# Ledger of designs, part 357: peptides against a protein of PDB entry 7UQJ

Target 1, 160 residues: chain A of PDB entry 7UQJ
Amino acid sequence: PELYQNFNITPPRGVLFHGPPGTGKTLMARALAASCSSDERKITFFMRKGADILSKWVGEAERQLRLLFEEAKKHQPSIIFFDEIDGLAPVRSSKQEQIHASIVSTLLALMDGMDNRGQVIVIGATNRPDAVDPALRRPGRFDREFYFPLPDVKARFKIL

## One batch from the design tools (peptide; made by RFdiffusion4, then SolubleMPNN)

Design b2_p29_8_s4 (from b2_p29_8, 13 letters changed)
Fold by OpenDDE base, seed 2:
Structure b2_p29_8_s4 (fold): chain B 160 residues (1-160), chain C 160 residues (1-160), chain D 160 residues (1-160), chain A 29 residues (1-29)
Amino acid sequence: as target 1 above (160 residues)
Amino acid sequence: as target 1 above (160 residues)
Amino acid sequence: as target 1 above (160 residues)
Amino acid sequence: DREREEERERQEREREERREKEVKELLEA
């Protein structure tokens, strides 16, 4: 985090961590949160899983997202980490597609509605960046994308 | 390690993780252990540092290695992770070389003595694979080697 | 990194990454260096190991540290990563304690002498933050500390 | 002495595990 101040890089509202499973996306998000937290300035880290947003919050996912962003704003500086944000991808059923489209639309609106002065960072993690709605990857949203390579693809193909 | 079971890959007795410092060898070993551990099937992860085996256990390193392998067998499925296994390399003093040779000989015997049916995986991590005794790198020991490259600067540039 | 800009937090000169072995401290430091590098602005990453500073540079460690900081300044923006900075802890031998104290004193002076305008970040990684000289943990040095938990504490309780 | 060192390493592990749990809880909160 301090690294960016030295580099004069304006923080995006949203950061997409993408790469194969177990490349440390979630670990990085957590370690970034931990690294940003000092004794004087604790960062509040909110974690949600894309699949949980669809499955656990059926009918309330939009409300829960709004509450999450409000809570993150209230507890700023904060990080919202969406693990498996591709789990907010269209599920093959037309009924789930509509629900999904609504949830994604809500997330888009929440990211667009964040004041650039807000000390809230949104991190999305995915194993499949191409499964993430392109609308989420536009400027002002997840406009920075971060590839997490396998430490060694050969090592991992031998480990996996 | 459970990754191997999930992938129907017969786990080697020993896996050598090698690559530059901080390429995530230890992280990968832990992440593998974590990813392999389910609520139903916990993997026990034993960690030792090569330098600690030489320095802390002077005169009892062989016994401690035997106990470690017995404990790992008792708590199977298990992973034994040797961090800095090149720290079990010959130290420049003749007295330490003899002690080292004995410790390496004990480790060889323990790895050779592992029943292929044991759900015990041994992972050695080193920054210097060439500093690892070639006897440890033979079939039935650390017979699989995984190079941990530096995160590709390009993949890395995709991380910001 | 972007997190700190949002947070209006002045980057410390030094950051201490602490946590258990293999929590990805070094991987994180590399990934941070990675993440901060763009095509237009490459960060130069310097890596040293605390034990290597004591062992490889006997009699020249101070000079090598000075050269490292000069090179980092020359190649700014840069990161100096000290892996196992607790390896710059007092070694129990009185002769090594004096050499160690001199090296630590040199590191202190180099960190204190960094111009706040310098795009040089120093990251120290340790498994034992309490083994790091308290003088290094003071304001203007490693004044920010970042805990690297295991990816899963439950996995750690299962892993350790 | 060894039992005390093992117990210290255990207590350090438990303290580190608690800190990790607290950090994880802080990171999950």
Scores: peptide ipSAE 0.000, ipTM 0.264, DockQ to the pose 0.035; fails the geometry check

## One batch from the design tools (peptide; made by RFdiffusion4, then SolubleMPNN)

Design b2_p30_1_s1 (from b2_p30_1, 22 letters changed)
Fold by OpenDDE base, seed 1:
Structure b2_p30_1_s1 (fold): chain B 160 residues (1-160), chain C 160 residues (1-160), chain D 160 residues (1-160), chain A 30 residues (1-30)
Amino acid sequence: as target 1 above (160 residues)
Amino acid sequence: as target 1 above (160 residues)
Amino acid sequence: as target 1 above (160 residues)
Amino acid sequence: MQELYYAEVPEPPAIRPMTVEQLELLFKAL
């Protein structure tokens, strides 16, 4: 709270971790959650996979998202990490509209409904940032992005 | 070759990376591949997701595995990384036997058919080691396991 | 302890991780620290960047090294990871002698002062092993080198 | 040649890029 005041940084509600597969997005999110959880201040880390919410909870995915955000709010300070968030909120294509639209709308509403002073950070991880619904990338949602570069391009040219 | 000779270490044919989701299994495998590639010795890194081999190549998964191992053999020294290998070779349950049995048998045969002198390392990554066919975990296959624990929150406070 | 007794392996005091940039030396050190931390045996991981010790603590770098080793000793079993260790202990060139000499001498003394039974492992990572002071590569210091190509899981069991 | 999953994912234009330091500060402020 006070650190945000001193740096004029509004605490991000959502951070998008993007980069090639296996660049450590999930590891970094766990890293950061762990590094911020002092003996005095435990951070609760919630992890969900975007595709798993769709596959396990067909018809209840919206309810499970609401429960997740409620539980994160109860256990503040907390991090909600969505791995493969592009699997939860794909770019709207005209033929798959209804089921994805409701889950995306629920996630949008949950992110918009977070009080500006909440100690809940949402991290979305994706290998395909362009496959994430642009509505999620608007201010007040996943409006901050963190790129995970490949391990040194020069080393990579030696791998190929 | 020479480093293995100097340390009397038989190069592992197969290494199983296992641990909770987001522990950096894929990142580690990439980092390893990158690291093995010197100016004098390029290592070729092949990455496949177990579920993607099944989903993209329904009916040709066996042929794709053979081609992968042949290509890895042509481009020695090489690493074959299977992400989510439990998706390629699930534990045999009595009711789903035939299709999984053939892919598993092909992978087993390909691992067994690697010459002891081969410069091909196979890395399997899984979040559920108990969901991997036990036949893959036998000597000469994925006979080396590497556990990726969750980053201990307490250990991490001393990293920053 | 017991595994070292069973194999008559003296626990390495120092391991030098070397290899091209982006080879995951840092990731490997973290994954090692993590993998060695069981529910029963928590390993404390200390990370320092060689250049950061020089840049942040100009004039106190020696004291910070002493404090780091004391803290690692208090929190055994522990890993001290020096990223870019060549930045801390460059090969002595005639014109930069005094300030580097004292930090290098302090690090040498701290590594030499570790009891053979201590559960403190020091990992140095470098992209330029030839830029590391040869005095650090002597027996009882960074006397084990791990070239990043592939961490053999067996080499890992020899680090723990 | 099946594309090695090393496809250059073009760096998408970050709406607000965060540095490592900003990310660390963000998490420390939790």
Scores: peptide ipSAE 0.029, ipTM 0.231, DockQ to the pose 0.031
Fold by OpenDDE base, seed 3:
Structure b2_p30_1_s1 (fold): chain B 160 residues (1-160), chain C 160 residues (1-160), chain D 160 residues (1-160), chain A 30 residues (1-30)
Amino acid sequence: as target 1 above (160 residues)
Amino acid sequence: as target 1 above (160 residues)
Amino acid sequence: as target 1 above (160 residues)
Amino acid sequence: MQELYYAEVPEPPAIRPMTVEQLELLFKAL
């Protein structure tokens, strides 16, 4: 946040971490949270899986999302990390999931309702950026993207 | 395909990636897919978790497996990666999961039904090769295995 | 176990592995199990995800936990590894999960019911130690904690 | 649902080990 304040850069509300699984999207999100946490300024890291919001919270997913954003706002500076966000926010054109439509609409509203001055960053991690509802990738939502490339095969075999 | 035609090598339909969790089975499968994707020839990478097929698709898992294999065939060359395949295909001798028996039988049939000429490779990743139904490890299915060793504990602490 | 016997140290019943996802909690638990397995003394490694116990075993989760601990006792020396234990054992103060209250109470009872002489170690892995019920972190349960730091961001980019 | 996750932690004998070279060849042949 201080870097963004010092540079008069509006901190991105939402960053989409996309790229292959195992490229370390979740690890990077936490590394960033840890590197930006000082003794004076602890960043609160909230993690949810998109699939868990759908499966564990059937009928309450919308309420749980609201509570998550409220808690993140209460504990600012904070990061909300959605792992597997493509599970939470499938493209609306995929006919099968009326249940997702309400959850996606709630997430859209929560991201839009974040004041620009809130020290809450939302990170969505996906393996399939094109499977995420395009509405989530619009300005003021996940409007920044970070691609996680695969490590070189040769570099990896040297670590095993 | 051309290399396999030239060497009269039947391309393995299925490769079992086994080894401890965090040894990078998923990351290897994707690194291989990426290294073999050229600008001219993109390999389509399909990923599913065995546990997701069971939990998310209760009653439709068989249909979703069929659709996955059809889509992989449509988008050849393709890789179907099953993460945690031991969740999808537990040993049939474990009495408790009649629900798995139908899904496993469907996966067996789909692997057997792949034409030898299909540019579709199936990779199953498991932490427990002995928990995978032996029928899946037979020739024409997951008949190739790749062990992912643990990195040396000392080497690992040097990376952390 | 021999190390703990030789030093007259009561082996910890439960170890909480906490830290960022991708820091290799699961990999470390398996590496420890492997390093302690000799040709003469094989350690049986049981792995469960907290989320799977909740989602897959709705109504039977308590029974499945009991069976898991019985089987771990039968196959001693053994490790029970709970990945994502914060999914299994959320803080009881989070109002929403009456379903978790019974599962958590069962896990507490099972950990308390382990004889100090049992060669069964329970490892819980979490990304959120504060989301785990404090009752699980008391002496005689997960009374040892191991923090998994993030690898340096620069070190990570060199491995990718 | 007794997912009894027995893992013998020792190297399971690879029934048919693939070398890295064989795996690379497999993927280059795609």
Scores: peptide ipSAE 0.027, ipTM 0.172, DockQ to the pose 0.045; fails the geometry check
Fold by OpenDDE base, seed 2:
Structure b2_p30_1_s1 (fold): chain B 160 residues (1-160), chain C 160 residues (1-160), chain D 160 residues (1-160), chain A 30 residues (1-30)
Amino acid sequence: as target 1 above (160 residues)
Amino acid sequence: as target 1 above (160 residues)
Amino acid sequence: as target 1 above (160 residues)
Amino acid sequence: MQELYYAEVPEPPAIRPMTVEQLELLFKAL
């Protein structure tokens, strides 16, 4: 919060971390959470895998999302990190449409229902940003994206 | 301890964090220490800068290392983080051999003397893993490495 | 730029990141640079270590600073990150006064010469803010400070 | 050319790269 206030950056409601696997998306989210947590302001870090929410909570995924956002709001300042968010909110493909559509709609509603004053940041990580429902990438949701490129193998980083 | 048993992961005695400066090596070590500390299990985090041990403790560096490992063992579970470990244990270059060799030998002995049952993890951070004495990178010492790629500046934060 | 305009906050020319070593100052600066870069506005991130400028460029440090600021201005919007800035601009201690004083004076002049319209932000990182020349901490230079506390061991990342 | 002065991290010798998950497991297992 204070970092955003001091930089005059309105804290994004959602940041999409995207890039190839192993580029440190989850690491960076954790590192940012840790760096922004002070002794006075503990940032609560919530992590969920998108695929786990779908697979483990068939029929309860919406309820689990609501509970997650409620807990995050209760423990603000907080970060909700969705790893593999494309697993939770894939682009609407015809066959599994109804269940996925309802989970996506719930996530959209939860992100839209976060007051801009809420100290809850949502980070979605994906290897396939184009596989994320475009509705999640609209302003007020995952409106900021963070590309994690492959460390170019040839970037012999000369520490001079 | 129990998690290592469940995952059949032998806890490394030492992990080498390597990567360019500002890749979050020290931050990650701290974040990991913080994330793994519960109310029931406080992980004690010891941080030393390799260059500071050499410069501030000329003639006492070995004693300071022993005391550090003793305090870490006393306050287990604990993490000893050596920032800029290449400054403490540079590859044996001929000119300053004796003092550096003795400090490296002491660190080697301290790492070898840690029972695998000790809840003491040593993390060395370096920007130059090749500048770290190869003896420290052998099995039972810094036998695991974690590469911190630069967040490639091509990380297009598409702030949509 | 626009964010600062909307909040009537003059963009700081310089921000001092201070706090214990390994609190993620460099990582945060990179993450901020990356987060503020859009596809339309690539922020160019320049990183230099203060001690390296002094040690490697004895007699050319002033020229290297000028070139750095010129390149940053050419590639605006840009961030110049000085890691360990206390190594570049230590509080004037009597013995190494002349060379250090000239480098500090050059840095001061470069920061003062940045038009407030310049999309160049200078971030200094230090573990010892009190070891930074107070002249750099004046309004129009490093006039904003960000304290990076140790992620308190109590930063319960309750990974629920 | 954005000269990110990246420091040449030589290729780590074939020491088992730890994944973040393994590192997390490592620290959780403390």
Scores: peptide ipSAE 0.019, ipTM 0.170, DockQ to the pose 0.028; fails the geometry check

Design b2_p30_1_s1 (from b2_p30_1, 22 letters changed)
Fold by OpenDDE base, seed 4:
Structure b2_p30_1_s1 (fold): chain B 160 residues (1-160), chain C 160 residues (1-160), chain D 160 residues (1-160), chain A 30 residues (1-30)
Amino acid sequence: as target 1 above (160 residues)
Amino acid sequence: as target 1 above (160 residues)
Amino acid sequence: as target 1 above (160 residues)
Amino acid sequence: MQELYYAEVPEPPAIRPMTVEQLELLFKAL
């Protein structure tokens, strides 16, 4: 919060973390949540897995998304982390169009319905940014993207 | 490989990484693969997701596991990383017993069939070690377990 | 050692493990010591409790710290694990300032006196990193920090 | 019930944090 206030940067509503599997996307999302938490200002971290919302909540996925955003708003400042968001909002492929389209439309509406003053950040993680519905990657949604490269074998060692 | 040779430690055939989601289990498995790789000795890293082997390869999961172990043996030294291994080998619950039992039996046989001299390490990652079939956690299989606590969210910034 | 030499990375002299009580800080320190120990290269693991050094060794705490570091250097490669290091090196609070200041100054001097080539790592564990004297958290001392969050109650058991 | 893993995200340490991966590699390098 203070960083965004100090730099007059409009906090992104959504940030897409993308890169090969095991590059630390979930790791970084958690890391950002604590880096922004203080004793005075606890950040609530909500984690969901995109494929789990589809598979466990077939027919209730929209309701579960709404409840998640309501809980995040109630417990602001908050981070909503969607792991494997390509599993929740895949590119509209012909065979499952209606159910996926409704879940995507609900997520779009929930992201658009967040006031710019809300202390809720949505982080999506994916290994396949091209498999995420382009509508989620528009301004006011996941409008910032961070690439997590495989650290080159030599670069992994310099982090140690 | 050299670490286990230098340490006279029988390299574990299987290592179970467990802990809360986003604790870096996948990142650790990749970091271990990279740290054990040199310019002279590249480790081949195979990654599979337990749920993907079940869902994408219904009826072929056993064949895909066999092919994976053959490829890993062919390209040794190798690491086979099973992400969400609880999705591949859940505790025997009554409703899907036959298909899961056959896949578990195949994985058990493949792990038992690895010669102790093979430079193939199997890493299983799970958020639910109690949801992994106990047969996989026996000596000669996933006989070593490493817990990944949620790192302080603070710890993760310097890897980038 | 070899990894630090190969990557020109100065090994940290000290690592601070912090997080809620019962998160496995002590367990991780022991697991790390065990994973780095071999039949050919045993790591000597020294464990001390910060509050015990103060309470049991009132007036001898400085001498006991010196002896501990000498023993660790003699038996290198070594890990010195301070459990509850906030009990040994609390933030300078007015009422016990002189005795605590002398113990802290001794620990600082011992950490600064370690040669960068020494195979001695100091791990401090605390539930209250803000209760640790900031001087211990400077570069060349506990210059790396790791957090341990509350694992879900079920995950605690199988690290052993 | 999807267990909301409420991780209370504790404050960022002022100091150079490492990951468990970095630590494990660090110790294996000893």
Scores: peptide ipSAE 0.010, ipTM 0.203, DockQ to the pose 0.038; fails the geometry check

